# Peptides against a protein of PDB entry 5TDY: the designs that were tried, part 80

Target 1, 88 residues: chain A of PDB entry 5TDY
Amino acid sequence: EKKIDGRRKAAVLLVALGPEKAAQVMKHLDEETVEQLVVEIANIGRVTPEEKKQVLEEFLSLAKAKEMISEGGIEYAKKVLEKAFGPE

## One batch from the design tools (peptide; made by RFdiffusion4, then SolubleMPNN)

Design b2_p28_2_s2 (from b2_p28_2, 8 letters changed)
Fold by OpenDDE base, seed 5:
Structure b2_p28_2_s2 (fold): chain B 88 residues (1-88), chain A 28 residues (1-28)
Amino acid sequence: as target 1 above (88 residues)
Amino acid sequence: MSVEELLAEVKKLSPEEIAEIIKEWLAK
């Protein structure tokens, strides 16, 4: 798995969210940050399905760690187990 | 989960919550 820098992750996420949701999110960022992200988005180039999926998974992992969403759930638990003990 | 399922889960969060994660990603 390739490490993705924070700016890239943010840009990929915002593009994935779509214009409306992305705009709502950006309202909570300072002007300088918004300007930086707009540039990143404008120059995002190719986003592979793998990269997009990785970004979304990293986001949800952090969100759960911050208790923004339920940390439980069968699907998440299964993924944790697969990572820890293998797919079998 | 598929990308579509993941994205749906992300969208359930408030814009402010999503922004918090972004801020953390941007923190050096």
Scores: peptide ipSAE 0.744, ipTM 0.959, DockQ to the pose 0.711
Fold by OpenDDE base, seed 4:
Structure b2_p28_2_s2 (fold): chain B 88 residues (1-88), chain A 28 residues (1-28)
Amino acid sequence: as target 1 above (88 residues)
Amino acid sequence: MSVEELLAEVKKLSPEEIAEIIKEWLAK
């Protein structure tokens, strides 16, 4: 996968969220940042499904790292078991 | 996960939480 710069990732994410949710998000950013992002969004051009998926995955990865969301399911269960009893 | 599923999960976060991630991306 290709490395995506932060500005691009932010723009892709905001577009993916839709105007309503994106607007709510941008209310938590300073005015200058908002202006910069609007320009980035305006020039977003083509966004491939792969790029979009990558951005969302990177977002969720960071969100999990910041403990904003919990990891669950089979993979998490495996991690718990491995920590408790080892890889076998 | 599909893009739709990923996006749905992202949308579960508050606007403020999402903004925090964006700020980090922009701080690079």
Scores: peptide ipSAE 0.762, ipTM 0.959, DockQ to the pose 0.758
Fold by OpenDDE base, seed 2:
Structure b2_p28_2_s2 (fold): chain B 88 residues (1-88), chain A 28 residues (1-28)
Amino acid sequence: as target 1 above (88 residues)
Amino acid sequence: MSVEELLAEVKKLSPEEIAEIIKEWLAK
């Protein structure tokens, strides 16, 4: 699994969310952060399906760890394990 | 889960909650 830069992950996520939801999220970030992310988004270039999926899964993993969403889910857990301990 | 299903789950969170995760990703 490839490590993704934090700024890159944020940009990928924001683009994936769509302009409306992304705008709502950005309202909760400070001005300088928004400016930095806008630049990252502008230069996001190609986003592979694999990268997008990884970002979303990492997000959900953190969200669950922070108890923002209910923990569990057999299908999700299976995918997490597959990524962590997939083919050797 | 498909990308679409994952994204749907992400979108269920509030903008503030999503921003919190982003802040964590940006923190060093």
Scores: peptide ipSAE 0.745, ipTM 0.959, DockQ to the pose 0.683; fails the geometry check
Fold by OpenDDE base, seed 1:
Structure b2_p28_2_s2 (fold): chain B 88 residues (1-88), chain A 28 residues (1-28)
Amino acid sequence: as target 1 above (88 residues)
Amino acid sequence: MSVEELLAEVKKLSPEEIAEIIKEWLAK
């Protein structure tokens, strides 16, 4: 599993969400952060399915850790462990 | 889970909740 920096993850996520949802999300970020993310999105280049999947999984992991959503059960736990400690 | 399934899960959160995770990523 390749390490993805935070700003890259954010950009990948925002693009994946689509323009409508992304815009709603960005309304909750400060102006400078928005500008930085816009630049990052503009220069996002190629996003592989693997990278997108990794970003989404990391997002869900953090969201669950913050108790924003209920845990996904044993299946999700296994996938998290595979990403963290399995073959890369 | 497929990318589509994962994305559907992500979209269940409010924009504000999603933004909080993004802030967490950017803080690092």
Scores: peptide ipSAE 0.747, ipTM 0.960, DockQ to the pose 0.712; fails the geometry check

Design b2_p28_2_s3 (from b2_p28_2, 8 letters changed)
Fold by OpenDDE base, seed 4:
Structure b2_p28_2_s3 (fold): chain B 88 residues (1-88), chain A 28 residues (1-28)
Amino acid sequence: as target 1 above (88 residues)
Amino acid sequence: MSVEELLEEVKKLSPEEIAEIIKELLAK
C-alpha cells in the first residue's frame, strides 16, 4: 500500500465526487483551503483504481470513526459478540 | 466493495461531513 499525503487524498476524493458535490463540500472550507485544493485537483494527474479505492476506504473509515455512518453486518456483529462475551 | 460502491457510500455523507474529514486530512 502506497502512502498518499492528505492533500492528495482530498483531491482524489473531490474529483471522484464530481463537480456538483465537490462544490457543495467546498462551501464548508475556508477560501485559502479551497484554493489549495483547486491547485491539487488541477495537478492530480493520473489516479489509479487502487489509489482511488484506498482513498475512499480511508474516508469511510474516518467517517465511521466519527460516527457519521453506522456499521452493520457480520463484522459489526462480531464486534458486538466480542464485547459481550470476549474473544472466546 | 467496488470503487463505485465505495463512492456511493461516501456520497451519502453530507457535504459538511465530508468537509470535516477533509479538514482532518489537511491538518495532518
Scores: peptide ipSAE 0.723, ipTM 0.950, DockQ to the pose 0.780
Fold by OpenDDE base, seed 5:
Structure b2_p28_2_s3 (fold): chain B 88 residues (1-88), chain A 28 residues (1-28)
Amino acid sequence: as target 1 above (88 residues)
Amino acid sequence: MSVEELLEEVKKLSPEEIAEIIKELLAK
């Protein structure tokens, strides 16, 4: 797994969200931050599916850690079982 | 989850919540 810097992560996420949602998000950021992110977005270049997935997973993980959304479902259950008993 | 499923889950967050996480990422 490649390490992605925070600015890159944010840019990948914002692009993935689409212009409408991204714009809504930007309204909650200070002007300097917006400018920084716009530059990152403009120069985002290639985003691999792996990178995109990595960013989204981390984003959701952080959101769940902050209790913004609940952690549940099949994927969470798999994680629990993995931690409890291992992959087999 | 697929990328599409992950993205839809992210979109369920409010813009403010997403912004909060972004701020956290940028502060690292």
Scores: peptide ipSAE 0.712, ipTM 0.950, DockQ to the pose 0.715
Fold by OpenDDE base, seed 2:
Structure b2_p28_2_s3 (fold): chain B 88 residues (1-88), chain A 28 residues (1-28)
Amino acid sequence: as target 1 above (88 residues)
Amino acid sequence: MSVEELLEEVKKLSPEEIAEIIKELLAK
């Protein structure tokens, strides 16, 4: 797994959301942050499926950790077990 | 889950919630 900087993660997510949803999200960020992210989006270049998946999974993980969404589910359970005991 | 399924789950979050996570990422 490649390390992705926070700015890159945000840009990947915003592009993935689409212009409408991304715009709604950016309304909750300060002006300077928005400008920075616009630059990142403009220079996002190639986004691999692997990178996109990694970013989305991290977002969901953070959302669950912050109790924004209910925790659980088969896939979540699998990830927990993998982290706890490693791949079998 | 597939990328498409993951994205749909993320989209269920409110714009405010997503923005909060982004702020957290940018603060690191």
Scores: peptide ipSAE 0.711, ipTM 0.950, DockQ to the pose 0.716
Fold by OpenDDE base, seed 1:
Structure b2_p28_2_s3 (fold): chain B 88 residues (1-88), chain A 28 residues (1-28)
Amino acid sequence: as target 1 above (88 residues)
Amino acid sequence: MSVEELLEEVKKLSPEEIAEIIKELLAK
């Protein structure tokens, strides 16, 4: 799995959300952060399906960890075990 | 889940909730 920096992850997510929802999200960020992310989005270049999937999965994982959404599901459990003990 | 399914799940979060996750990512 390729390492993706946080700035790129955020950019990938924002682009995936679409302009309307991305704009709503940006309203909750400070001006400097917004400017930084706009630059990242402008220079996002190619986003592979694999990268997009990786980013979205991490976002959901973080959301669950923050109890924004209920935990559960076979795939989530699988990822938890994989992170805890590695592939087995 | 497919990319589309994952995205739909993320979209269920409020903009504020998503922003909080982004802040967390940028803080690292």
Scores: peptide ipSAE 0.712, ipTM 0.950, DockQ to the pose 0.731

Design b2_p28_2_s4 (from b2_p28_2 with K1M T2S E12K D24E)
Fold by OpenDDE base, seed 2:
Structure b2_p28_2_s4 (fold): chain B 88 residues (1-88), chain A 28 residues (1-28)
Amino acid sequence: as target 1 above (88 residues)
Amino acid sequence: MSVEELLEEVKKYSPEEIAEVIKEWLAE
């Protein structure tokens, strides 16, 4: 897989969420960050299904890690490990 | 999981929780 920079990941995620949900998310970011992300979104260009999938998977991985995987996260964690270290 | 299934899982998180992950990405 290709490495995606943080700004790109954020833009891809926000676009994937849709304008309404994205706007709700941006309310939790500082003004300068929002302006930067808006520019990034405006110049996002083509987002491949593969890139979109990668961003969503990375999000879920980080989100579950930050929440200290309680219930329901073990199965996903196993899948992440299989993808990262399993035979391919 | 399909992209659609992944997106549904992502949408289960609150806007604040999603923003926290974005902040982490922007700090890289």
Scores: peptide ipSAE 0.744, ipTM 0.961, DockQ to the pose 0.766
Fold by OpenDDE base, seed 5:
Structure b2_p28_2_s4 (fold): chain B 88 residues (1-88), chain A 28 residues (1-28)
Amino acid sequence: as target 1 above (88 residues)
Amino acid sequence: MSVEELLEEVKKYSPEEIAEVIKEWLAE
């Protein structure tokens, strides 16, 4: 797994969400941040399926850790345990 | 989960909630 910088993660996520949802999200960010992210999005270049998947998984991990929503399923729990304790 | 399934899960969060995670990423 490759480490992705925060700006990159944000850009990948926003692109994945689509323009409508992304725009809604960006309304909750300050002007300077929006401008920075627009640049990141414009220069996002190639996004591998692995990178995209990683970003989405990291988002869900953080979001659920923050208890924003209780939409964690068995598969997610399994991934958490796997990462925390490794396979046995 | 597939990318498609993950994305659908992500979309369940409100724009504000998603923004909060982004803010955290940007603070790294």
Scores: peptide ipSAE 0.746, ipTM 0.961, DockQ to the pose 0.758
Fold by OpenDDE base, seed 4:
Structure b2_p28_2_s4 (fold): chain B 88 residues (1-88), chain A 28 residues (1-28)
Amino acid sequence: as target 1 above (88 residues)
Amino acid sequence: MSVEELLEEVKKYSPEEIAEVIKEWLAE
């Protein structure tokens, strides 16, 4: 794994969400941030499946850390812990 | 989980919640 900067992570996530959901998300960001993200999206270039997976996993990890839980979240949390510290 | 499964999990969050995480990333 490579460390992905925050701007890149955001761009990858927004592209992955699709234009409709991404637009809804961007309505909650200030205009300057939106402009910056549009630039990042325009210059996103190649996104590997591995990078996309990493971004989505990092999102879910952070979302869970913020206790933005949804049904099925406990299972994901367990998987994160097992991956980080092993099955014990 | 596959990328598709992960994406479906992400999409369950509200636009506002997703924006909160993005703001966190941009603050790094």
Scores: peptide ipSAE 0.745, ipTM 0.961, DockQ to the pose 0.776
Fold by OpenDDE base, seed 1:
Structure b2_p28_2_s4 (fold): chain B 88 residues (1-88), chain A 28 residues (1-28)
Amino acid sequence: as target 1 above (88 residues)
Amino acid sequence: MSVEELLEEVKKYSPEEIAEVIKEWLAE
């Protein structure tokens, strides 16, 4: 797994969501941030399946950690721990 | 999970919730 820049993560996520959903998300960001992200999206270049998968997984991990959605809390926590420390 | 499955799970979050995570990423 490669460390991905935060701006890159955001751009990858927004592109993955599609223009319509991305636009809805952008409405919750300030003008300066939107302009910044538009530039990142314009210059996103190639996004590998691995990078895309990583971004989506990181999103879900963070979103669930923030308790935005309580779906599968216990099970997800177990999976996270298993993936993080299972290899040990 | 496949990329497609992950994306579907991500889409379950509201635009505001997604924006919240993005803000956090940008603050790193």
Scores: peptide ipSAE 0.746, ipTM 0.961, DockQ to the pose 0.757

Design b2_p28_3_s1 (from b2_p28_3, 9 letters changed)
Fold by OpenDDE base, seed 4:
Structure b2_p28_3_s1 (fold): chain B 88 residues (1-88), chain A 28 residues (1-28)
Amino acid sequence: as target 1 above (88 residues)
Amino acid sequence: MSVEELLAEVEKYSPEEIAEVIKEWLAK
């Protein structure tokens, strides 16, 4: 996987969420941050399926690490175990 | 997991929780 900068990750995530949900998220960010993210979104260019998947997975990984909600779905739990103890 | 499945998992988080992660991403 390629390392994606935080600004890019945020933009990819917001686009993936859609305008309505993205707007709700941005209500929790300061005005300057919102402006910066809008610029990033405007210049997002191509988002490959691989990049999108990576961003979503990184989000879930970090969100789980923060223990915002329960373990989540069984499938995600399996994925975590697979990455931790699977073939290497 | 498919992108759709991953997105569904992401959408289970509140806007505030999602913003919290974004803030961390933007920190560096």
Scores: peptide ipSAE 0.741, ipTM 0.959, DockQ to the pose 0.741
Fold by OpenDDE base, seed 1:
Structure b2_p28_3_s1 (fold): chain B 88 residues (1-88), chain A 28 residues (1-28)
Amino acid sequence: as target 1 above (88 residues)
Amino acid sequence: MSVEELLAEVEKYSPEEIAEVIKEWLAK
């Protein structure tokens, strides 16, 4: 997999969530951050299914590692690590 | 998991929780 910068990951995630959900998320971000992300989204260009999948997986891995939701967190993290750093 | 399945999992998190992860991604 390719390393994706944080700004790109955020933009891809927000686009994947759709405008309504993305707006809800951005209400929790500061004004400057929102404006930066809007620009990033506007210039997001092509997002491949592979990139989208990677971003979503990275989100879930991080969110679960932060114990935001404990449901299946450890097992999921293990799977992600195995896929990320296991045999390629 | 498919993209659709992954997205469904992501959407289980609240907007605030999603924002917290984004903040971390943006942190320098």
Scores: peptide ipSAE 0.742, ipTM 0.959, DockQ to the pose 0.712
Fold by OpenDDE base, seed 3:
Structure b2_p28_3_s1 (fold): chain B 88 residues (1-88), chain A 28 residues (1-28)
Amino acid sequence: as target 1 above (88 residues)
Amino acid sequence: MSVEELLAEVEKYSPEEIAEVIKEWLAK
């Protein structure tokens, strides 16, 4: 898969969440970061289904590794492994 | 998982938790 820079990942995620949820998330970021992300979102251009899927998967992988919430951990890990190595 | 299923999983996290991951992505 293609490597996506952090700014792009954040912008894709925020757009995927929709404006209401994205605004709630951005309230937890500092002013400079918000301004940078707003510009990134404004210039996001085309987001392919593949790119969006990759960003969401990367988010979930990292968030679950941090054990922010445990729901679906085992099932998700299984699916990640299957994608990475294929079914046996 | 479909994009819809993945997004549903992401929506389970609070705005604060989502922001934590974004901060990590943006860290230099």
Scores: peptide ipSAE 0.740, ipTM 0.959, DockQ to the pose 0.691
Fold by OpenDDE base, seed 5:
Structure b2_p28_3_s1 (fold): chain B 88 residues (1-88), chain A 28 residues (1-28)
Amino acid sequence: as target 1 above (88 residues)
Amino acid sequence: MSVEELLAEVEKYSPEEIAEVIKEWLAK
């Protein structure tokens, strides 16, 4: 696993969400942040499947830890733990 | 979980909730 900086993670996530939802998300960010993220997105370059997967997993891990919503929380938590410690 | 499954899970969150996580990422 590679450590991904926050700006990169945000850019990867926004691109993964698609332009419509990404735009909705950015409406909740300040202008300066949006400008920075736009630059990051414009220069995102190659995004490997592994990196994309990692970003999505990190998002879900953090979002679920913050208990924003409960949908899929238990199942995801099990998978995270299994990945971290193994099935046995 | 596959990327598709993960993305589907992410999509369940509202734009505001997603932005909240992004803000936290950017705070570092």
Scores: peptide ipSAE 0.742, ipTM 0.959, DockQ to the pose 0.719

Design b2_p28_3_s2 (from b2_p28_3 with K1M T2S E8A Q12K F13Y D24E E27A)
Fold by OpenDDE base, seed 4:
Structure b2_p28_3_s2 (fold): chain B 88 residues (1-88), chain A 28 residues (1-28)
Amino acid sequence: as target 1 above (88 residues)
Amino acid sequence: MSVEELLAEVKKYSPEEIAEVIKEWLAE
């Protein structure tokens, strides 16, 4: 996997969420941050399926690490362990 | 998991929770 900078990850995620959800998210960010993200979104260019998938997985990994919500996501847990301790 | 399945799971988080992760990404 290629390393994606945080700004790009955020932009990719917001675009993936769609206008409605993205707007709700941005209400929790300061004005300057919103402006910066809008610029990133405007210049997002092409987003490959691989990049999109990577961003979503990184989000879920981080969100679950923060224990925001807990579901019986056995399959996802398996993937996390595989990436952490599997073949490298 | 497919992209659609991943996205569906992401959308289960509240806007505030998603913003929290974004803030962390921006702090990198």
Scores: peptide ipSAE 0.746, ipTM 0.961, DockQ to the pose 0.773
Fold by OpenDDE base, seed 1:
Structure b2_p28_3_s2 (fold): chain B 88 residues (1-88), chain A 28 residues (1-28)
Amino acid sequence: as target 1 above (88 residues)
Amino acid sequence: MSVEELLAEVKKYSPEEIAEVIKEWLAE
């Protein structure tokens, strides 16, 4: 997989979530960050299914790893990381 | 998992939780 910068990942995720959910998420970000992300979203251009899938998987990997509560989450994170950054 | 299935999983997280991951991405 291709390495995606953090700004791009955030923009892809927000677009994937849809405007309503994205707006809810942005309420938890500072004003300057929101403005930066809006610009990034406006200039997002083409997002391939592969890129979208990668971003969503990376999100789930991070989110589940941060929880570190259930084995299911940890195992999922391991699988995603291994597929994304492991031997290709 | 399909993109649709992945997105469904992502949407299970609260807006605040999603924002925290985004903040981490932006800090990279």
Scores: peptide ipSAE 0.745, ipTM 0.961, DockQ to the pose 0.751
Fold by OpenDDE base, seed 3:
Order: sequence, then C-alpha cells, then structure tokens
Structure b2_p28_3_s2 (fold): chain B 88 residues (1-88), chain A 28 residues (1-28)
Amino acid sequence: as target 1 above (88 residues)
Amino acid sequence: MSVEELLAEVKKYSPEEIAEVIKEWLAE
C-alpha cells in the first residue's frame, strides 16, 4: 500500500466522519492545528475508495492497539493479519 | 470489512479519542 502522510490521513478521516462529528473532533485540537486541517480538507481533492479504506483501517489498528476501546479487538486483529499476509 | 463497516467502527470512538489519534498522525 502507498504511504499517506499524517496530514492527509487526518483530512481523509475528518471528511469521512461527516461535518458534525468532524467538528466535534476538531474542538479537541489547538487553533493552529484546526486552521491547518481546514486548509488540508479544502484541498483534499479526489479521495479514492482504496485510500479511504486504508485510512480507516490504519485508524482502527492504532486506536485498538492503544486499547481505547476493546470491542472487536481480536476479530479485527485477525482481519488485519489476513490483509497483510493473505490466507494460508 | 467494507468501508461502511469500518466507518461505523470508527464512529464508535469519542471525538476526544479520535483527536488523540489525529494528533499522533500530525506528529509524524
């Protein structure tokens, strides 16, 4: 898969969340960060389904590794491994 | 998982929790 820079990942995620949830998320970021992300979102251009899927998977992988919530942890880990190495 | 299923899982996290991950991405 292609490496996506952090700013791009954040913008793709925020757009995918929709304006209401995205706004709630941005309230937890500092003013300068918000301004930078708004510019990134404005210039996001085309987001392919593959890119969106990659960003969402990277988010879930990281969030679950941090044990923010435990729901579906083992099942998700199994799916990540399947994607990374293929079936055996 | 489909994009729809993935997005549904992402939305289960609180805005604060999502912001934590974004902060980490921006620190890269």
Scores: peptide ipSAE 0.746, ipTM 0.961, DockQ to the pose 0.732
Fold by OpenDDE base, seed 5:
Structure b2_p28_3_s2 (fold): chain B 88 residues (1-88), chain A 28 residues (1-28)
Amino acid sequence: as target 1 above (88 residues)
Amino acid sequence: MSVEELLAEVKKYSPEEIAEVIKEWLAE
């Protein structure tokens, strides 16, 4: 697993969400942040499947830790733990 | 989970909720 900086994670996530959802998300960020993220997105370059997956997993891990929503929380938590500590 | 499954799960969160996580990432 590679360490991904926050700006990169945000850019990868926004691109993965698609323009419609990403635009909605951007509306909740201040103008300066939006400008910074637009630059990051514009210069995102290649995103490996592994990196994309990692970002999505990190998002879900953090979001579920915050208990924003409960959908799929238990199953995901199990998968996270299994990945972290292994099945045995 | 596959990338597709993960993305589907992510999209279940509201734009505001997603923004909150992004803000946290940007604060690092």
Scores: peptide ipSAE 0.748, ipTM 0.961, DockQ to the pose 0.750

Design b2_p28_3_s3 (from b2_p28_3, 11 letters changed)
Fold by OpenDDE base, seed 2:
Structure b2_p28_3_s3 (fold): chain B 88 residues (1-88), chain A 28 residues (1-28)
Amino acid sequence: as target 1 above (88 residues)
Amino acid sequence: MSVEELLAKVLEYSPEEIAEVIKELLAK
């Protein structure tokens, strides 16, 4: 898995959401953060399918870890086990 | 899962919930 910059991850995510949903999300961020993200989005350039998929998967993993929505998933379960018991 | 399926799941979260995760991403 290729490491992606956190700022870029956020930009990729916002673009993937579409303009309407992204705008709603950004209303919950402070002005400085919004400005930074706008710059990242403007300079996002090419986003590969692999990168997009990776960002979405990481989002779901983080969201589930925060118990925002009661949803499962084999990939998330694997990550939980890896974190708890190490790579096996 | 396909990108489409993943995105559909992401969209199930509220804007506020998504924003909280974004804040975490930016803190890393």
Scores: peptide ipSAE 0.721, ipTM 0.954, DockQ to the pose 0.787
Fold by OpenDDE base, seed 1:
Structure b2_p28_3_s3 (fold): chain B 88 residues (1-88), chain A 28 residues (1-28)
Amino acid sequence: as target 1 above (88 residues)
Amino acid sequence: MSVEELLAKVLEYSPEEIAEVIKELLAK
C-alpha cells in the first residue's frame, strides 16, 4: 500500500463523507484545523479507489480501537490478527 | 468489503466521533 500522510487521509475521508456530513464533522474541529483541512481538500487532486478504500479501512480500524462502537466484524478481526501475529 | 460498504460503516459514526478520529490522524 502507498504511504499516505495524516493530513491527506483526513482530506480523503472528508471528501468521501460528502459535503453535508463533512461540514458537521468540521464543526467539532478548531478553526485552525478546519482551515488546514479546507486547503487540503481544495488541493486533494486525484483520489484513487484504492486510496479511498485504504483510508476508510484505517478509519474503521482506528474508530473501533477507540471503542466508539463495540462492533467487530471479520475485517477488523483480520486486522487484529495481522497486528498480533503478522502475516501468516 | 467494497468502498461503498466501507463508507456506509463509516457513516454510522457521529460527526463528533469522526472528528475525534480525524484529530488522531492529524496528530500522527
Scores: peptide ipSAE 0.716, ipTM 0.954, DockQ to the pose 0.773
Fold by OpenDDE base, seed 4:
Structure b2_p28_3_s3 (fold): chain B 88 residues (1-88), chain A 28 residues (1-28)
Amino acid sequence: as target 1 above (88 residues)
Amino acid sequence: MSVEELLAKVLEYSPEEIAEVIKELLAK
């Protein structure tokens, strides 16, 4: 997969959420971060479906890793095992 | 999963929870 920097990932995510949800999210970020993200969003350019999918999948992975929501699944289980025991 | 299905799952998280993940993305 293509390498995407964290700032772009955040911008892609926020755009995907839509302006209403994105605004709600930004209320939980400091002002400097918000300004940075707004600039990233403004300069986001083209977002491919593949990139969008990649970002959303990474979000879900990170969110689950933080145990923000209890949800299993075979794919997540694989990631847990890989992290615990390494590649087999 | 389709992009729409993925997005639906993302939207289930609260704005605060999403912000926490964003902070992590920005810290990398």
Scores: peptide ipSAE 0.719, ipTM 0.953, DockQ to the pose 0.809
Fold by OpenDDE base, seed 5:
Structure b2_p28_3_s3 (fold): chain B 88 residues (1-88), chain A 28 residues (1-28)
Amino acid sequence: as target 1 above (88 residues)
Amino acid sequence: MSVEELLAKVLEYSPEEIAEVIKELLAK
């Protein structure tokens, strides 16, 4: 998979969320960051399904690693083990 | 999981929680 910079990942994520949810998220970021992200979103160009999926998966991984919510623990654990030790 | 399933799970997080992850992404 392609390595995507953090700024683009954030932009892809926000676009994927839809304008309503994205706007709510933006309210929790500082003004300068919002401006930067708006520019990134404006210039996002084409987002492939693969890129979108990659970003969403990374989000879930990061969010669960922070233990923000504890849902789907078994599947997450499987993914952690797969990444840590590779497939059996 | 499909993109639709992934997105559904992402949307379960609050805007504040999502923002925290975004901050982490931007810090890289």
Scores: peptide ipSAE 0.715, ipTM 0.953, DockQ to the pose 0.769

